# Peptides against a protein of PDB entry 6RGO: the designs that were tried, part 66

Target 1, 392 residues: chain A of PDB entry 6RGO
Amino acid sequence: MALKLLGFNQDATCFSVISSNKGVTIYNCDPFGKCFELEKSTSNDEELDFLVEMLFSTSLIAVVDKTIGASKRKKLKIVNTKRKATICELTFPHEIMDVIMNRKIICVVLKSDQIFVYDISCMKLLRTIDVRGEKLKSTSKFRNSEAVGDIGVRVSLSTDNNSILCYSSYSKSDKENAPLNDIVVFDALKCIQINVLPAVHQSNIVCIACSPDGMLMATASEKGTIIRVFKTIDTENDEPILVNEFRRGSRPSRISEMKFNHDNTLLACVGESDTIHIFALPVTTTEADANEDDTLQQSSHSLSSSINGLQYISKGLANRFGKIIVSKIPTQSQQRHVAYIKIPENAKYRIGFPKDTTNTIHICGEDGNYLVYSIPRNEVGPCTLVKSNTFD

## One batch from the design tools (peptide; aimed at target 1 I120)

Design b2_p19_6_s4 (made by RFdiffusion4, then SolubleMPNN; from b2_p19_6, 6 letters changed)
Fold by OpenDDE base, seed 5:
Structure b2_p19_6_s4 (fold): chain B 392 residues (1-392), chain A 19 residues (1-19)
Amino acid sequence: as target 1 above (392 residues)
Amino acid sequence: SEEEKLKKLKELLEEIEKE
């Protein structure tokens, strides 16, 4: 049977899939089992496509029927899974491309490069973000999305109540073909732009991950060879702070998903490659908790690899043509993975980090495998398989 | 009505905050 993965929820307690025979199914991770099913609305052998965004393990889900030819591609349904009932339905002017939520807000991304931000408590529209801006409205012949490949506005939302929204934006270059290579950081509750990270890649950004607390953001371009991690809010001399630059590989390969673990110590990535990569982040000791005096001398020899302060030598090569401030991050700062998982070639996988086990990763495949891996702490190597289940 | 939908949404969110 053809399975299509929709992904894990925010804390990796559940995942959702499309079964070609059943429709949308939600599985619980522990104890493993089917917890919800949305039956097909049509008996046709049409390839089913859905967006499903879960609110953690709760009975609230957002659903979009994206099946080709369906008039429903512009409709967001809020569903109570316990009651098997649609609570509310919103209709948009354009096709829905993505839906993300937390306990406070829902963000809806449209094919028009608009982001609609809603207060979940009352479904009130707080903001419409137009990523193209007013200048491009006059020349916005809808690029028929057939010729422009899978390039659109990408979004990620913090899972906490601070509701930090990161989205890709067009570079301010007056070129008709400006790449989606800027990032905007937005407070979705206050509806305020917090930060702008210009030209974080040379090509379009295709994947973004926000940390659970909204303090970090990871980005990948169409090349998928380099992942960059930035601070979202903090700036140094009004410039964006790069925390890490990771090398996934030497060959171009699309990254489909990235996720931080709950404590911001790990970043995982998955995509078209045969390998899930896991990167270690420096433990940002927030200076705040240094005051509680509890003298537990656990001599954990943290290998303090003294990350000597890489002074960003911004050698501004002022070449005469417009400042492509591609910060030439020194190639010396590129870190490799600390752990990996081998997956079947051409298998689509999704990833999730459980909240309570920072060294565990959940993965699921369109091959019908749900797998739990332990991540090694003290060595570079493969993850160890801890649990396996199958689904249909 | 839209008001009944919003009421059901609030009831669900209040149920979720108690779990």
Scores: peptide ipSAE 0.371, ipTM 0.908, DockQ to the pose 0.836
OpenDDE base, seeds 1, 2, 3, 4: peptide ipSAE 0.344, 0.346, 0.349, 0.346; ipTM 0.902, 0.901, 0.902, 0.902

Design b2_p19_7 (made by RFdiffusion4)
Pose (drawn by RFdiffusion4):
Structure b2_p19_7 (pose): chain A 327 residues (1-135, 151-284, 335-392), chain P 19 residues (1-19)
Amino acid sequence: MALKLLGFNQDATCFSVISSNKGVTIYNCDPFGKCFELEKSTSNDEELDFLVEMLFSTSLIAVVDKTIGASKRKKLKIVNTKRKATICELTFPHEIMDVIMNRKIICVVLKSDQIFVYDISCMKLLRTIDVRGEKIGVRVSLSTDNNSILCYSSYSKSDKENAPLNDIVVFDALKCIQINVLPAVHQSNIVCIACSPDGMLMATASEKGTIIRVFKTIDTENDEPILVNEFRRGSRPSRISEMKFNHDNTLLACVGESDTIHIFALPVTQRHVAYIKIPENAKYRIGFPKDTTNTIHICGEDGNYLVYSIPRNEVGPCTLVKSNTFD
Amino acid sequence: EEEEQLEELQELLEEEEEE
């Protein structure tokens, strides 16, 4: 089958790709190279490694499952790339759905909507967050820098009226203190959530409305959350998969089950800005590095890696600059 | 064994901070 289940780095330095053939490879961007290659851990053809989230550019990797079910739900391994050794092997009571890391805090998301927060220096569990214990699935996002700030979607106070709903809660994972609770920002479920690298901004994606809403995160008034802007969906409602924020928080990238990738600019310093054509029934992941604000890195399941440029003052499409092919 | 694994993890993090 195709080379599916791409994962994207925080610092846009490299990306994680599960080659359907054997193991998982991690490439670099500049210069492009085979950075790390995981050996054979397979027994059938269509069984897939699912979840890999990594540090910036380091040897520290978070790896989850290999087998379809033998050791998948309850595993987390911490591996050094230069020596291929497992360090700590944590076990969890449920199935892992997502893992997000940063320089200070490691988050593990379970299928039962439990979020385990760890101080990465000693792997002491800071707090267990019973989201489904209070009231598709939960989508969680996190800031990249220090003062790492956690964002998760929570159910509303209408659990008696109906089973599924999605509001937003802002949480400071550094001090384990809940900062702001946002109300039902959508009349539908929440599909994907993106938080700014500095933790000051947040994006929300609805399944039905397909309109991205941006709220201030921490400095927002206590009395009411502050809405920043909204972005035109286009000609057709489409499911969104992954969104990213620029380092200066002037740009927002959007990708999903669509023909095009949309680029939204920010009035921090309107409907549409830059659009990148994309093959229809193929899936891609997004990133952009810290070095420049004009370059957007693109990861594709078709086997191509592309680097596009951004037009500052023109509403035109992006210009391709650099490309390379996968394995 | 668990203490040794944590020490190795701390050393690895210190090396990465230095870089």

Design b2_p19_7_s1 (made by RFdiffusion4, then SolubleMPNN; from b2_p19_7, 9 letters changed)
Fold by OpenDDE base, seed 1:
Structure b2_p19_7_s1 (fold): chain B 392 residues (1-392), chain A 19 residues (1-19)
Amino acid sequence: as target 1 above (392 residues)
Amino acid sequence: DKEEALKKLKEELEEEELK
């Protein structure tokens, strides 16, 4: 059967799939099994396309039927899965491209490069962010929207109540073809812009991940060779703080998804390559609770990679041509993966980190495999398969 | 009403997260 993956929920307790024969199915990870099915509303042999965003392990889902007709593609349904009932419907002026949520906020991304921010508790519109409208102050004729293929506004939302929204924005360059290579950090509750990270890549950003606490964000461009991790809120001398630069590979490959684990110690990425890469983040020792006591001298050679705080001295050499030269961090400071998972080249996979096991990753494939891997702590190498299940 | 249905859902969600 043709399966299409929708992804994991925020805590990786569930994942959603489209089955060509059944419609939308939500699986529970442990115990493994179907927890919800959304049957096809139509007997047509049309290729099913849906957006489904689940709120943790709860009975709340947001659903967009993208299969049939321009009207359904513009309609968000909020559904109670236990009652099998639509609670409310919202209709948008443009096709819905993405939906993200936490316990406080729903964000709806439109094909118009608009982000609608809602209070989930009442479905009140808090803000409309117009990512193009900031560009309209420059006299650049709208390029015909047809030629912008898979390149649109990307978003990620913190899973906590602080509701930090990271989104890709157009560079302020007077070029008619300004890339989506800026990041805006937005407080979705207060509806304020917190930070702007200019030109974080040379090309369009195609993937963003926010940490669960909203303090970190990861970005990847259409090249997918370099992943950058930034602080979201904190700045140094009004400049963005680059925490990490990871090298996924030497060959270009699209990254479809990135996730932080729940303690911000790991970042995973998946995409069109045969490999899921897992990177270690430096544990920022908050200086606070150094309680003195237990002197057990286990000489773990912590590879204190002295990540000397690479002050991203954006030497504002405003070269006359308005190229923000993203200073090439020396290729020597680019970290590789600490762990990996090999996946079939022709199968799309999605990733999730469970809350209770920081060294475990959940993955699911369009091949019908749900797999749980253990991540090695002390060595660079393959992850170990712990559990496997199949779904149809 | 929509708001009452969302409120009841939120209350049900808070009870589900506590189990």
Scores: peptide ipSAE 0.124, ipTM 0.806, DockQ to the pose 0.403
OpenDDE base, seeds 2, 3, 4, 5: peptide ipSAE 0.072, 0.040, 0.037, 0.063; ipTM 0.771, 0.735, 0.737, 0.760; seed 3 fails the geometry check

Design b2_p19_7_s2 (made by RFdiffusion4, then SolubleMPNN; from b2_p19_7, 8 letters changed)
Fold by OpenDDE base, seed 4:
Structure b2_p19_7_s2 (fold): chain B 392 residues (1-392), chain A 19 residues (1-19)
Amino acid sequence: as target 1 above (392 residues)
Amino acid sequence: SEKKKLEELEKLLKEIEEE
């Protein structure tokens, strides 16, 4: 049967798939098994297409049926899985491209490059962000949606209650074809723009990940060779703080998904390549209360020293046009993966980090494999397979 | 009614905050 992956929930306790014969199925990760099924509404042999966003391990899901006709692709259903009932239905002016949520908000991304931000508690619209309208204030022409294929606005949301929304925006370029290479950081609860990271890549951003706490953001372009990690809120001299620059590879390959683990120590990426890459992040010691006393446990410092060598290359070359060019970390100082997983070249995979085990990663494939890997702590190498299950 | 659907959503979210 053809499987299509929808992905993991926020804490990787569940994942969602489309089965051509059944419709949408949600699996629980531990204990492994089906927890919900949404039956196929149509008897036709039409290719099923859905968006499903689950609120953690709860009975609340957002569903978009994209299978049939332009009208259904504009409808968001909020479903109670325990009752198998639609609680709320919203209709949008354009096709829904993505849906993300946390305990406080739902964000709906449209094909029009609009982001609708809702208070989840009352489904009240808090904000409409018009990424094209912001571009039109800076550039005379709309991006022709037909010519640019699968390149739209990308979004990521913090899983905490701070509800930090990161989205791709069009650069302030007088060029007719301005790339989606700016990032906006937005407080989705207060409905305020916090930060703007200009020209974080040379080409369109195709993948964004926000950390669970909203303090970090990872970005990848169409090239998928370099991943950049920024602080979301903090700035240095009104300039964006580049925390890390990771090299995934030398050959172009699309990154489809990135995830931080729950303590911001690891970043994973997956895409069209045969390899999931896992990168180590410097532990940002928040200067939390260093109460004086516990002198003794000096010994585990050895891995931190190699990561601290990322000098804040805050030397943005202020080019003659006042654009902060994010200084490229020299290719020799670009960090590589600390761990990896080999996957089948022709299988799409999705990734998730469980909350309780910061050195464990969950992956699932369109090949029907759900796999749990242990991530090596002290050595660069392959991840170890801990658990495997199959689904259909 | 839309009001009853909203009351059901608010109830479900409250049940989720208590889990």
Scores: peptide ipSAE 0.302, ipTM 0.882, DockQ to the pose 0.828
OpenDDE base, seeds 1, 2, 3, 5: peptide ipSAE 0.299, 0.300, 0.292, 0.291; ipTM 0.880, 0.879, 0.877, 0.878

Design b2_p19_7_s3 (made by RFdiffusion4, then SolubleMPNN; from b2_p19_7, 9 letters changed)
Fold by OpenDDE base, seed 4:
Structure b2_p19_7_s3 (fold): chain B 392 residues (1-392), chain A 19 residues (1-19)
Amino acid sequence: as target 1 above (392 residues)
Amino acid sequence: DEKKKLEELEKLLKEEEKK
């Protein structure tokens, strides 16, 4: 049967799949099993397409049926899974491309490059963000969405109550084809723009991850070779703070998903490559526990693995108009993965980090595998498989 | 209808995460 992965919920306690025969199924991770099933609305052999966003392990889901026609693709249903009942339905002017939520906010991304921000408690609209309208009123040419179906506004939302929304925006370049290579950081509760990170990549941003606390953001372009991690709120001299620059690989490959673990110590990425990469983040020592005297000589064995990666002299084409965030991180100091998982090249995978186990990652594949891996702490190497289950 | 919707949303938002 063809499976399509929707992904894990915020805490990786559940994941959602589309089965061509059954419709939408939500699985619980531990104990492993089906927790919800949404049957097909039609007996037709039409390719099923859905968006499903789950609120943690609660009975609240947001569902968009994208299978049939332009009308259903514009409808968001809020469903109580225990009652199998629609609580409310919202209709949008354009096709829904993405839905994200936390305990406070639902964000709905439209094909029009609009983001609708709702208070989840009442489903009241707080803000409409028009990512195109913030671009100067030049050419309202809808990208003829026929040729490049995959490039739209990307969003990520903090899983905490601060509700930090990160989204891709169009650069202020006078070019008709300005890339989606800016990031806006937005307080979704107060409806205030907090920060703007200009030109974080040279090409369109295709993947964004916000940390659970909203303090960090990871970005990847359509090239998928470099991942950048920024502070979301903090700035240095009104300039964005680049915390890390990671090299996934030398070959272009799309990144489909990135996630932080719950303590911001790890960033995982998955996509079209045969490898899930896991990167270590610097632990921000919160100054709080400075009092206890214990002189444990942290022998910072700087494993300066001098990987003689070719000096691609990025000739700083300081193109006059965009302060490209020139990575102050030398290309030689681009950190590689600390851990990896090999996956089948032809199977799409999704990733999730469980809350209680910071060195564990959950993955699921369109091959019908749900896998739990242990991440090595002190060594660069493969993750160890701890648990496996199959689903259909 | 709206009141019943709000009461149901509030109830679901107060659901503890199933451990």
Scores: peptide ipSAE 0.497, ipTM 0.913, DockQ to the pose 0.506
OpenDDE base, seeds 1, 2, 3, 5: peptide ipSAE 0.482, 0.478, 0.476, 0.479; ipTM 0.903, 0.911, 0.903, 0.910; seed 1 fails the geometry check

Design b2_p19_7_s4 (made by RFdiffusion4, then SolubleMPNN; from b2_p19_7, 7 letters changed)
Fold by OpenDDE base, seed 4:
Structure b2_p19_7_s4 (fold): chain B 392 residues (1-392), chain A 19 residues (1-19)
Amino acid sequence: as target 1 above (392 residues)
Amino acid sequence: DEEKKLEELKKLLEEEEKL
């Protein structure tokens, strides 16, 4: 049967799939099994297409039926999975492209490059973000959706109550075809723009991940060779802080999903390649427990390895191109993965990090495999398979 | 009807785990 993966929930306790014969199925990860099924409403052999966003391990899901006609593609249903009942139905002016939520807000991304931000507790609209309209009132015709298939506004939301929304925006270039290579950081509760990261890649951003606490974000372009990690809120001299730059590979390959683990120590990425890559992040020691007095004078030989990052200030054409965040990290010193998982080249996979096990990753494939891997801590190498299940 | 739906929505947002 053709399976289509919808992904894991926020804590990787559940994942959602479309089965061509059954409709939407939600699986529990542990114990492994079906926990919800939404039956196919149509007897036709039409290719099923859905968006499903689940609120953690709750009985609340957001569902968009994209299978049939322009009308259903504009409808968001909030469903109680225990009752199999629609609680709320919202209709949008344009096709829904993405839905993301936490315990405070739900964001709906439209084909119009609009983001609708709702208070989930009452389904009240808090803000409409017009990613095109924040660019000058250019009568920019809707991107002719035929030729540029899969490039739209990308979003990621913190899973905590801070509700930090990161989204891709159009650069201020005077060119009609400005890339979606800016990032906006937005407080979704207060409806305030916190930060703008200009030109974080040279090409369109196709993948964004926000950390669970909203303090970090990862970005990848359509090239998928470099992943950049930034601070979301903090700035240095009103400039964005690049924390890490990771090299996935030398060959272009699309990244479809990235996720942080719950303690911000790992970043995983998956896409069109035969490899899931896992990168280590520097542990930000929060200076919390400075107070215990213990006097042990161990001689801190501060090996100040002055990484004199040679500022190759190429002096030349600092022309009006917005300050591309030129990686200060030399291409040779780009960090590689610390761990990896090999996957079938022709199978789409999704990733999730469970909350309670920071060195474990959940993956599921359109091949019908649900796999749990252990991530090596002290060595660079393959992840170890711990558990496997199959689904249809 | 709407009040009952909002009360149901609130209860689901307060769920920790799927029963």
Scores: peptide ipSAE 0.522, ipTM 0.916, DockQ to the pose 0.540
OpenDDE base, seeds 1, 2, 3, 5: peptide ipSAE 0.513, 0.512, 0.517, 0.520; ipTM 0.913, 0.915, 0.915, 0.918

Design b2_p19_8 (made by RFdiffusion4)
Pose (drawn by RFdiffusion4):
Structure b2_p19_8 (pose): chain A 327 residues (1-135, 151-284, 335-392), chain P 19 residues (1-19)
Amino acid sequence: MALKLLGFNQDATCFSVISSNKGVTIYNCDPFGKCFELEKSTSNDEELDFLVEMLFSTSLIAVVDKTIGASKRKKLKIVNTKRKATICELTFPHEIMDVIMNRKIICVVLKSDQIFVYDISCMKLLRTIDVRGEKIGVRVSLSTDNNSILCYSSYSKSDKENAPLNDIVVFDALKCIQINVLPAVHQSNIVCIACSPDGMLMATASEKGTIIRVFKTIDTENDEPILVNEFRRGSRPSRISEMKFNHDNTLLACVGESDTIHIFALPVTQRHVAYIKIPENAKYRIGFPKDTTNTIHICGEDGNYLVYSIPRNEVGPCTLVKSNTFD
Amino acid sequence: PEFEFFNEEEYEELLEENF
């Protein structure tokens, strides 16, 4: 089958790719190289490694499952790339759905909507967050820098009226203090959430409305959350998979089940800005590094890695700069 | 959540190399 289940780094330095053949490879961007290659841990052809989230550019990797079911739901291994050794092997009562890391905090998301927060220095569990215990699935996002700030979708106070709903809660994972609770920002479920690297901004994706809404995160007034801007969907409602924020928080990238990748600018310092054509029935992931604000890195399941440039003052499409092919 | 396996010294060394 195709080389599916791509994962993207925080710092846009490298990306994680599950080669359907054997193990998982991690490439670099500059210079491009085979950074890390995981050995054989397979027994059938279409069984897939699912979840890999990494540190910036380091040797510290978070790896989850290999087998379809033997040791998948209840595993987390911490591996050094230079020596291929497992350090800490944590076990969890449910199936992991997503893992997000930063320099201070490790988050583990379970299928039962439990979020385990760890101080990474000693792996002490800071807090267990019973989201489904209070009231598709929960989408969680996190800031990259320090003062790492956690964002998760929570159900509303209409659980009696119907089973599924999605509001937003802002949480400071550093001090384990809930900062702001946002109301039902959508009339539908939440498909994907992106938080700014500095933790000041947040994006929301709806399944039905397909309109991205941006709210201030922490400095927002206590009385009411502050809405920043909205972005035109385009000609057709489409499901969104992954969104990213620029380092200066002037740019927002959007990708999904669509022909095109949309680029949204920010009025921090309208409907559409930059658009990147994309093959129809193939899936991609997004990133952009800290070095420049004009370069956008693209990861594709077709086997191609592309670097596009952004037009500052033109509403035109992006210009391709650098490319390389996968394995 | 529990530890199935943990090595303190190797973990501290890994942190010093990365942070």

Design b2_p19_8_s1 (made by RFdiffusion4, then SolubleMPNN; from b2_p19_8, 7 letters changed)
Fold by OpenDDE base, seed 2:
Structure b2_p19_8_s1 (fold): chain B 392 residues (1-392), chain A 19 residues (1-19)
Amino acid sequence: as target 1 above (392 residues)
Amino acid sequence: VSFAKFDEEAYKELLEENF
């Protein structure tokens, strides 16, 4: 059967798939098993396409039927999975491209580069963000963006109650073809823009991950060779703080998903390559808990020297024109993965980090594999397979 | 944006069951 992955929920307790024969299926990770099914409403042999966003392990899901020919690509449904009932149906002016949520908000991304921010408690619209802005409306003839079907606004939301929304924005270049290479950081509860990171890549941003606490953000461009990690809120001299620069590889390869673990110590990435990469983030030792065990100090010293190298590079980024010239961080300061998982070529995989085990990663594939890996902490190497299940 | 359906009571119950 052809499977299409929709992904994990926020805490990697569940994942969603499209089965060509059944429709949408949601699996629980532990204990492993089917927890919900949305039956195929149409007998047509059309390739099913859906957006499904699950609110943690709750009975609340957002569903968009994106199937080609379906007049439903503009409709968001809120479904109670226990009752198998559609509770809310919203119709948007444009096709829905993405839906993200936490316990406070739902964000709906449209093909028009608009983000609709809703209060989840009452489904009230809090904000409409127009990423193209007013000035670009005059020159944005619809790009025949039919030809470049995969470049649009990317979003990521913190899973906490602070509801930090990171989204890609168009660079202020007067060029008709401005890249989506800026990032805006937005407080989605207060509806306030809190930061802007200009030109974080040379090309369009295609993947964004916000940390669970909203304090960090990872970005990747269409090249997928470099991943950058920034602070979301904190600035140094009104400049964005680059925390890490990771090299995924030398060959261009699209990154489809990135995730932080729940303690912000790991960043995983997956995409078109045969390899899931896991990177170590510097542990911000808050000075307060310096009273317990001496033994972990030796590994932190090597990371601190690399951080100091990055801080010295940030001062070089301040060109007099407020352009973050993302310095060509010397290729020598680009960190590699600390761990990896080999995956089948041509199988799409999705990733999730469980809350309770910071050294564990959940992955699922369009090959019908759900896999749990242990991540090595002391050595650079492959992850160890701990558990495997199959689904159809 | 228009609501084609919104069952406010069932939505409140869905939230109370999950939050």
Scores: peptide ipSAE 0.579, ipTM 0.956, DockQ to the pose 0.907
OpenDDE base, seeds 1, 3, 4, 5: peptide ipSAE 0.575, 0.577, 0.570, 0.566; ipTM 0.956, 0.956, 0.954, 0.954

Design b2_p19_8_s2 (made by RFdiffusion4, then SolubleMPNN; from b2_p19_8, 7 letters changed)
Fold by OpenDDE base, seed 3:
Structure b2_p19_8_s2 (fold): chain B 392 residues (1-392), chain A 19 residues (1-19)
Amino acid sequence: as target 1 above (392 residues)
Amino acid sequence: VTFSYFDEEEYQELLKENF
């Protein structure tokens, strides 16, 4: 059967798939099994396309039918999975490209490069962010650049209640075709822009991940060779906003998804390559006051790979226009993966980190495999398969 | 943006059952 993956929920307790014969199916990860099915409304042999975002393990899902007709692609449905009922239907002015949520916020991304931010508690519109309107204010030339192909605004939302929204924006370059290579950090609850990271890549950003706590973000460009990790907020201590650069590979390959684990110690990426890569993040030791007593010698063999190559570009080269010049980390100081999973070259996979086990990763494939892997801690190598299930 | 349909009471019940 042709399967299309929609992805894991925020805590990797469930995943959603499109089956050509059935419609949308949601699976529970443990115990493994079907928990919801949305039947196909039409008997036509048309290729099914949906957006489905599930709110954790709740009965609340957001659904967009993208299969047929420009009108359906503009409709967001909120569905109660227990009742199989549509509770809310919203119609947008443009096609819906993405829907993300947490326990506080729903963000709806349109093909118009608009982000609609809603309070989930009452479905009240809090903000409309117009990424094009911001570009047009910064660039003298009104080009009605319809989004040419797959290049549009990318978003990620923290899974916590702080509701930190990271999105790609157009660079303030005088070039007519400014890339989507800036990142805006936005407090979605307060509706305030808290940071702007200019020119984080040379080409358009195609993947963003926010950490569960909203303190970190990861970015990848169309090249998918380098992943950058940033702090979302400027710390008072003049610490560099760029905390890591990871090298996925030497060959260009699109990254489709990235995820942090729940303690911000790991970053996973998946895409068009035969390999899921897992990277170790530096543990930010918050200097909690060293009160003396408990000599638990946790031998943190921190693989302090001597990041002697993060040149602290001191804030001193704030050019007159507030441009944070992110220095290129030398290619020799770019960290590799600490772990990997081999996947079939022709199967798309999605990834999720379970809350209770920071060294476990859930993956699912369009090949009908749901797999649980253990991540090695003390060695660089392959992940170990712990559990396997199949779905149709 | 227009609401085509919204059952506010059923929506508040859904939230109360899941939060």
Scores: peptide ipSAE 0.585, ipTM 0.958, DockQ to the pose 0.918
OpenDDE base, seeds 1, 2, 4, 5: peptide ipSAE 0.583, 0.583, 0.584, 0.583; ipTM 0.957, 0.958, 0.957, 0.957

